# Ledger of designs, part 263: peptides against a protein of PDB entry 3V4L

Target 1, 386 residues: chain A of PDB entry 3V4L
Amino acid sequence: GQPLAKDKVALLIGNMSYWEHPKLKAPLVDVYELTNLLRQLDFKVVSLLDLTEYEMCNAVDEFLLLLDKGVYGLLYYAGHGYENFGNSFMVPVDAPNPYRSENCLCVQNILKLMQEKETGLNVFLLDMCRKRNDYDDTIPILDALKVTANIVFGYATCQGAEAFEIQHSGLANGIFMKFLKDRLLEDKKITVLLDEVAEDMGKCHLTKGRQALEIRSSLSEKRALTDPVQGAPCSAEALVRNLQWAKAHELPESMCLKFQCGVHIQLGFAAEFSNVMIIYTSIVHKPPEIIMCDAYVTDFPLDLDIDPKHANKGTPEETGSYLVSKDLPKHCLYTRLSSLQKLKEHLIFTVCLSYQYSGLEDTVEEKQEVNVGKPLIAKLDMHRGL

## One batch from the design tools (peptide; made by RFdiffusion4, then SolubleMPNN)

Design b2_p25_5_s4 (from b2_p25_5, 10 letters changed)
Fold by OpenDDE base, seed 5:
Structure b2_p25_5_s4 (fold): chain B 386 residues (1-386), chain A 25 residues (1-25)
Amino acid sequence: as target 1 above (386 residues)
Amino acid sequence: MEIYLVSTDGETVEKISKEDYEKEF
């Protein structure tokens, strides 16, 4: 019979906005496109951009809590990375220059912890360079991995080589993701699917002889990303997993704010990623005596590190939101919250209405405080260990 | 519009022609 997954869970991490290292662009689009494809495959997806070391550790720990016997786990990483002595290291955005193993997440340590869960399939997709870091001479003493036959590694490049992105029109895609996305929905054994991606990438003249997909697998069973999830959650653990995922994806409800002057504002929310939300405001009613009015959002929690110069934009693209702009309502002011994982408290902010009456020169302001609770990933309290 | 092939370590930056890009993508 077709194999069944007990459940399917994915953690996608895209690091771009490095503090001490070159900034990347491809992880933005690649995490977004992969999220949408894995959702079509019935994966519970957490998608996170620009994580610190501590935030990456917590994201991996929360992901490991969702793993259980017969669950399919997928970890995708796009960002800076290195490989020393067959150990792969993912580089957080706050990593020093030069970075070392103590500043990075070792993929083989994560794999060890995943093997303790007796998962039905473990897939690692690593879209990073695999060059040696000569500033790190540490040989990790990895405990012996359990003998397991359900692991697949897809490395975007071979050992000692670079992975590439293509930058065009202000966006970028990773070369690996460019070919992976065309096949990811195919009902094939995951190692066969990745081998076909390797053949497609091997035809690309731009990266030929510079980047090659490496597949490492112990997979003795026919397992596919298309394998159906075993029916309604029958276990307490499956119910907890479903509730935890739902919590991490709950958007605030849209609000209608009424001001004393008789102006009505619609406040709306959209998810770009599990840690990235767009707030948008629109004027839905204006009294005829008010000639001009604008609605601004301000007074955000300091933990979000919001630059007011990037808030209240006339387009989503001016906030740095290029992916969800087609799904957003038009004629709003837009604000992008890109660091929801840093939120320790409820998201409280001010809506400020600035307006002018016909025949008065002076502008009038009215303010309302809004509490939307903990949106998206902020419900997981990723900072509880500090 | 300029097209670049960039390594994810930032060490390699190559300008790609529109013709070479349109052959692959």
Scores: peptide ipSAE 0.490, ipTM 0.931, DockQ to the pose 0.856
Fold by OpenDDE base, seed 2:
Structure b2_p25_5_s4 (fold): chain B 386 residues (1-386), chain A 25 residues (1-25)
Amino acid sequence: as target 1 above (386 residues)
Amino acid sequence: MEIYLVSTDGETVEKISKEDYEKEF
């Protein structure tokens, strides 16, 4: 019979805005494109950008809580990384220069924890360099992995080599993701799919002899990313997993705010990633006696580290949102919240209406406080333990 | 439009021609 997944869960991490290391660009687009493809494959996807060491550890812990017997687990990482002694290290955005294993997440440690969950399939897609870090002589004493015939590693490059991105027009794509995305929806055994991606990448003259996809697999069964999810959640654990994922992807409801002057504002929310949300404001009703009217958002929680200079932009692109701009309403003011994982409390902020009456020179302001609860990933309390 | 091939360690940066890019992608 066709293999069935009990459920399908993916964690996608894209680190690009490093503090002490070169900034990347590809992780933004690659995480977004992969998220959309995995959703078409009925994966529950958590997508996170620009995580610190602590935030990465918590994201992995929350991902492991979504794993159970017969669940398909997929971890994708795009960012800086290294490989020492066959151990892959993912570099957080707050990693020092030089970084060491103590500042990084070991993928083989995550694999050990995934094996304890009795998962149906474990897929790692690592879009990082695999060069040795000469500043880290630590030999990780990893406990012996259990012999599970369900592991697949897709490395964007071979051992000791670099992974590449193509940068153009302010956007970038990883070479690995560029070839992966064209085949990801194919109903093939995951190792066969990755082998075809390796052949396609091997034809690329730009990276020929510099980057080559490496597949490491113990997968003895014919499992595909297209494998259907088993029907209605029969276990309490499956119900809990579904509720936890749904909770982490719940957007605030759109709100209509009414001001004393008779102006009505629509306040809307859009998810770019699990930790990135766009707030947009639009004037939906204006009395004829009001000639100018703008609605600004302000007074955000300090934990979000929002610079007011980057808030209330006339386009999504001016906020750094290039991917979801087509799906957003036009003629709004846009604010991008890129660090929702840092939110400890409810998202409370002020909507400030600035307006002018016909024949008056002075601007008038009215303010309303808005509480939207904990949006998206902020519902998982990724700060549990500080 | 300038096109660059960049390694994810930042050590390699190569300028790619539009013609070489359009042959591959």
Scores: peptide ipSAE 0.490, ipTM 0.932, DockQ to the pose 0.849
Fold by OpenDDE base, seed 3:
Structure b2_p25_5_s4 (fold): chain B 386 residues (1-386), chain A 25 residues (1-25)
Amino acid sequence: as target 1 above (386 residues)
Amino acid sequence: MEIYLVSTDGETVEKISKEDYEKEF
């Protein structure tokens, strides 16, 4: 019969804003594009940008809680990385310079934990350099992997080589993701799909002789990312998994705020990633005696590290939100919350209405506090260990 | 507008022409 997935779960990590290393750009677009494609493939996708070591460990632990017998697991990583002794290391944004294995996540350790879950398929897509780290002489003692015959690695580059991104128009795409996205929806065995991506990338003159896709597979069965999910979640475990994923993707409901002056504001929320949310405000009613009014958001929790200079922008793009701008209402003020994984408490902030009456030169201000609970990934409480 | 090919380790930065970009993408 056609292979069935019990469920399909993906964790996508894009690290760009390194503290002690060169900043990247491609992971932003690549994680977003891959999220949208995997959603079309009925994956439960957690998408996270700019994670510390601790946050990456917690994201992997939460991902492993979504895995069970016959579930398809996909891990995508875009960022800095290295390969020592055939082990791949993902570099967190807070990694020191030089970084070592003790500051990084070993992909083969994650694979071991996925094999303990008796998963139906394990896919790793690693969009990072595979050069040796000469500052790390540690030989990792890894436990022997089980023979599960269900493992696929797609490396964006070959051993000892770099992976590349194309930077254009203030955006970037990884070379690997650019070719992967054109094939990802095809109903093919995942190793055949990746082989076609390797052939397409091999035609690229920009990276020819510098980057080549490597496929490492033990996959003995004809499994595809298009394989249907087994029908209605009949097990208690499947229900728990669905509820856990749904919690991590629940947006606050849109609110209508009424001020004493008679101005009405619509407050709305949009997800860019599982840890990135756009807040937008619009004036939906204004008394005729009020000539000018603006609705600003302020007084965010300190854990979010919101710079007021980047808040309350006239366009989503001015916040750094280039991807979801088409799905947002026009003529709002926009604020991007990019670190929702850091939120320990409820998201409480102030909506400040600044307005002017006809014939009065002085600006009047009214404020309302808003509590929207824990949005998106903040519901998983990734910081419970601190 | 300037187009750059950049390695994900930041060691390689190469300026790409618009013509070379439009041939591949």
Scores: peptide ipSAE 0.486, ipTM 0.932, DockQ to the pose 0.846
Fold by OpenDDE base, seed 1:
Structure b2_p25_5_s4 (fold): chain B 386 residues (1-386), chain A 25 residues (1-25)
Amino acid sequence: as target 1 above (386 residues)
Amino acid sequence: MEIYLVSTDGETVEKISKEDYEKEF
């Protein structure tokens, strides 16, 4: 019969905004495109951008809590990385220059922990360079991996080589993701699918002799990303997993705010990623005596590091949101919250209405405080270890 | 518009022609 997954869970990490290293662009689009494809494959997807070492550790721990016997686990990473002694290291955005193994997440350690969960399939998709880090001579003493015969690594490049992105018109895609996305929905054994992606990448003259997909697998069964999820959750663990995932993806409800002047504002929320939310405001009713009226959001929690210069933009694109702008209402002011994993408390902020009456030169201001609870990934309390 | 091939370590930056890009993509 066709293999069944008990469930399917994916963690996607895209690191771009490095503090001490070159900034990347492709992880934004690649994580977004892969999220949409894996959702079509009935994966529970957690998508995270720009994580610190601590935040990456917590994201992996929360991902491991979603894993159980016969669950398919997929980890995707796009960002800086290296390979020493056959161990792959993912580089957090706060990593020092030079970085070392103590500043990075070892993929083989994550694999060990996934094997303890008795997973049905373990897939790693690593869109990073695989050069040796000559600043780190640490040989990790890893415990021997179990013989589970369910492991697949798709490396965007071969050992000692670079992975590439193509930047055009302010957007970028990873070369690996560009070819992977065209095949990902195919009902094929995951190693066969990746082999076809390797052949497609091998035709690209731009990266020929510089980047080549490497597949490392012990997968003895015909497992595919298309394998159906086993029906209704029968275990307490499966119920907890479903509830935990649902919490991490709950948006605040849209609100209608009424001001004393008779102006009505719609406040709305959209998810770009599990840790990235767009707030938008629109004027839905204005008395005729009010000639000009704007609704700004301000007074965000300090943990979110919101620069007011990047808030309240006339377009989603001016906030750095290029991917969800087509699905947003027009004629709003937009604010992008990109670090929801840092939120320790409820998201409380102020909506400020600035308006002018016909025949008065002075602007009037009214304010309302809004509490939307913990949005998206902020419900997981990723900070519980600090 | 300018097109660049960039390594994910930031060490390699190569300008690609529109013609070479349109042959591959």
Scores: peptide ipSAE 0.509, ipTM 0.936, DockQ to the pose 0.863

Design b2_p25_7_s1 (from b2_p25_7, 13 letters changed)
Fold by OpenDDE base, seed 1:
Structure b2_p25_7_s1 (fold): chain B 386 residues (1-386), chain A 25 residues (1-25)
Amino acid sequence: as target 1 above (386 residues)
Amino acid sequence: MEYKPEDYEIIESGEVPVTGQIVPK
C-alpha cells in the first residue's frame, strides 16, 4: 500500500536581516512560497524569519515536540551557513563576525534528536553555503546516528561550494527554491523529486559551474511529501500536536473600535509568517462634522522593536509586506510586526485616532488601549529559559 | 565569506528580464 504519515510537520527558517553579516532577500519569498506548498501537502508548517541563536534553538525544540513515531519531519533553512567535516551549520541573525560552531545550529544534532522521535521521514532542505569556515576548528563529536533509513538531505549546493541568491529590486526566489517549487507537489519519492530538481537546476546557465543540488539519502522506502496523513487524530500526542500548531497560527479576531467622537475603526490582523503579523486600521464610520481622521497604532511592547517610522503606512509594501498585500483590505494604515517570537507579554498597543472638525483648525486625539493576547508564535513562548 | 556580488540578467521565458546580483548565502 502507499505509505502513510502519522502526521506531517515542517519548520521553515529564513534568516535575512543579519546584524554582522551581509543581508539576504530570497529567504522571504522562499519561506513564504514553500509554506504555501507544504500546506497544500497537509503539512503543519511553522514559518519563521530572522531568528537569533536562542530563538532558533527554541524553534527547533518546539518543532521536535511536534515530532513522534511515524511523523514526517521537514526542516527547511535559508540563510548564511557553512559546512565543516560534513556537519552543516545554520547561522543565526545575531551571529558574530566571524561566527563559529558555538554561535550556530548543527543540522546533524537536530537529525539525531529527530531520530530519537522515531519519525517516519526526516527531510532537510538546506539553502545555504557549504564552504568551510576556516575560523571554526571545532570537530563536532557527534554521537553515532541510528540506522533509520528514512533520511533525505537536499542541499542547494555541492560540498565546499556556495549557494547563491539573486538580489534585485523586486521579489525573487533563491536559485534552489525556484526549481524546487515547480516540482514539490509531484507524487514522487522525495529523492526522485529532488533528482528532477537537480536536473532542472543543471539546465540553468546562471548556476552552471557555480551551484548544483546535492542529494544525500538513506531512504529505503518509497516515501513522498504527498503521502497522505493517517485519519483523525486519535492519539493524545496527535491532539497535542494539533493544538500546538493551532496555537502558533491563531490570529486575533478583527474588532471594531468606537471612539467618543462617533468615529468607528476596524482593526484587523493578517499573518505573513508564524512570527510576522500585519495590523491594519480603517475608518468604517465618520460623522459628517469630522472632515479628516486617521487611526494610528502605537505604544507597542518594547520587545518587538517597532520603529514608529515604519508603522502606520498607506500600503503594506511600505512596511516590507510584499507577499500578502493582495489579500489585505485596501485604504488602511498598515503596521508590520516582524518579531512576534520576542513577545514575552500580551500584545498590548494603543489605537490613536487623530481627527479634525469642520471649522476648527486644531487636531483632536482620542486613544484606546487594545489587548489581543499572544498572537501566532508568541503563544509558544519561544523565549522560555531566558 | 567574501561578498563578491556579480551583476547578471535573469531572462525567464515570459517574464520581464531582471537585472540583479548573484550573491552567496
Scores: peptide ipSAE 0.308, ipTM 0.670, DockQ to the pose 0.098; fails the geometry check
Fold by OpenDDE base, seed 5:
Structure b2_p25_7_s1 (fold): chain B 386 residues (1-386), chain A 25 residues (1-25)
Amino acid sequence: as target 1 above (386 residues)
Amino acid sequence: MEYKPEDYEIIESGEVPVTGQIVPK
């Protein structure tokens, strides 16, 4: 019969805004496009940008809680990285310079934990460098991996080589994602699909002699990312998994705020990533006696590090939101919350209406506090260890 | 070694050539 997945779960991490290392750009587009493709493949996707070491550990732990016997697990990482002695290390945004294994996440440790879950397929897509880190001579004592025939690694580059991105003024995919995205929806064994991606990359003049896809696999079965999910969740664990995933993707409901002056504001929410949300405000009704009015959002929780200078922009692009701008309503003020993983409490903020009456020189302000609960990834309480 | 980003032009058929830098991840 056709192979069935018990469920399909993916964690995508894109690190770009490094503190002590060169900033990257490609992970933004790569995580976004891969998220949309994996959703079309019926994956439960958590997509996260710019994670610290602690936040990456918690994201991996929450991902591992979604894994169980016969579940397909996919981990994608785009960012800085290295490989020492066949161990792949993902570099968090807060990693020191130079970074060491103690500051990084070992992919083979994650693989060990995935194998303990008896997963039906484990896919690692690692869009990072594989050069040795000469500042880290530590050999992690990895316990022996279980002998399983369900592991696939797609490395964006060869052992001991760099992975590259193309930095320009616009948005572009990373080299690996540029070719992966064109084939990812094909109903093929995952190793065959990745071999075709490797051939397509090998034809590119930019990658030739610089970067080549390496595939490592123990996969003895015909498993594909297109394999259907087994029908309705019949186990308590499957119900919990579905509820956790649904919570991580639940946006706040759009609100209509009514001010005492008779102005009505529409407050809306859009997800760019599991940890990135756009808030937008629009004036939907204005009394004729009010000549000018604007609706600003302010007083965000300190944990979100929101700079007011980057809030309440006339376009999504001015907030740094380039990917979802086509799906957003026009003629709003936009605010991008890029660190929802840091939110410990409910998202409470103020909507401030500034307005002017016809024939009065002074501006009037009215304020309403809004509580939207824990949006998106903030529902998973990734901070449950502090 | 300080990686010097190489300047390159992406010429895609029918698009404006994008001058960019190849940077290691």
Scores: peptide ipSAE 0.304, ipTM 0.676, DockQ to the pose 0.097; fails the geometry check
Fold by OpenDDE base, seed 3:
Structure b2_p25_7_s1 (fold): chain B 386 residues (1-386), chain A 25 residues (1-25)
Amino acid sequence: as target 1 above (386 residues)
Amino acid sequence: MEYKPEDYEIIESGEVPVTGQIVPK
């Protein structure tokens, strides 16, 4: 019979905004497009951008809580990385220069923990460099892995080689994701699919002699990303997992705010990633005696580190939101909350209406406080360890 | 060593040519 997954869960991490290292661009597009493809494959996807070491550890721990016997687990990482002694290290955005293994997440440690969950399939897609870090002399003593025969690694590059991205003024995929996305929906054994991606990448003139896909697998069964999820959740655990995932993707409801002057504002919310939300405001009703009227959002929680200079933009693109802009209403003011994983409390902020009456030179302000609870990833309480 | 990204042009069939820099991750 066709193999069945008990469930399918993916964690996607894209690190770009490094503090002490060169900034990347491709992880933004790569995580977004891969999220949409994996959702079409009935994966429960958590997508996270720009995580610190602590936030990456917590994201992995929450991902491991979603894994259980016969569940398909997929980890994708795009960012800086290195490989020492056959161990892959993902570099957090707060990593020092030079970084060491103590500042990074070891993929083989995550694999060990996934094997303890008795997963049906473990897929790692690592879009990072595999060059040795000469500043890290640590030889990791890893415990022996179990023989589970359900492991697939897709490395964007060969051992000891660099992975590359394309930096331009527009939006582009990284080299690995460019070829992966074209085949990801195919009903093929995952190792066969990745082998076809390797052939496609090998034909590209940009990658020849620079970057080649490496596949490492111990997959004894014909497992595909297209494998159907086993029907109605038969266990209380599966229901809890589904509810936990749904909570991590719940947006605040759109609100209509009414001001004393008679102006009505629509306040809306859109998810770009599990930790990135766009707030947008629009004037839906204005009395004729009010000639100018704008609705600004302000007074955000300090944990979000929102610069007011980057808030309340006339386009989503001016906030750095290029991917969801087509799905947003036009003629709003837009604010991008890019660090929802830092939110410890409810998202409380102020909507400030600035307006002018016909024949009065002075601007008038009215304010309303809004509490939208914990949006998206902020519901998982990733900070419970502090 | 400052990694100088190499300038390259990707011409996709039917798309606008994208000029960019190849940078290591």
Scores: peptide ipSAE 0.309, ipTM 0.683, DockQ to the pose 0.096; fails the geometry check
Fold by OpenDDE base, seed 4:
Structure b2_p25_7_s1 (fold): chain B 386 residues (1-386), chain A 25 residues (1-25)
Amino acid sequence: as target 1 above (386 residues)
Amino acid sequence: MEYKPEDYEIIESGEVPVTGQIVPK
């Protein structure tokens, strides 16, 4: 019979906004598109952008909590990286220059921990460089991996080679994701699917002699990303996993705020990623005596590091949100919260209504505090211990 | 710019846009 997954869980990390390293662009689009495809495949997806070392460790720990016997685990990473002695290192955004293994996450350590969970399938998709880091002479003493015969690595490039992105003025996929996305929904053994992606990439003139997909696998069973999830969660562990995932994806409910002047504001929320949320405000009712009014959001928690210059924009794109803009209501003011993982407390902020009466020159302000609890990934308390 | 899946056509031409830089990850 076709293999069944007990559940399917994916962690997608896209690091772009490096502090001490060249900034990337492709991980934004790649994580977003892969998230949508994996959701169509009934994966529980956590998608995270621009993580520090500590935040990456916590994201991996939370991902490992979602893994159990017969669960399919997929880890995707797009960002800077290196490979020393066959060990792949993902580089956090706060990594120093030069970075070393102590500043990075070892993928083979994550694999070890996944094998301890008795997973049904372990897939790693690594869209990073695989060059040696000459500043890191550390040989990871990895404990012997178990022989689980359920492991697949898809590397965006060959051993010792670079992975590339094409930076232009628009949004584009990375080279790997460009070819992966076209086949990801196919009902094929994951190693066969990746081999077809490798052939497609090999036909591209841009990648020829620069980047080629490498597949490393120990997969004894015909497992596919399309494999159906086993029916309703019967175990306590499966219920806990479903609840934990649901918490990480819970948006605040849309609110209708009523001001003393009689203006009504719709406050709405949209997820771009598990750690990126857009707040939008719209005027839904205005008394005729009020000629102009705008609803600004302000007084955010300091932990979110929100620049007021990027808040309350007339378009999602002006906030840096290019991907979800089609799904957002029009004619709002938009604010993008890009670091929800940093939120330690409830998301409390102020909605400030600025308005003018007909025949009065003075602008009037009214304020309401809003508490929306812990949105999305902030429910996982990824900063517990800082 | 609205995100359009069709804006990816720039790479279908097999030519790197003259304004695009290939950068290592």
Scores: peptide ipSAE 0.343, ipTM 0.691, DockQ to the pose 0.111; fails the geometry check

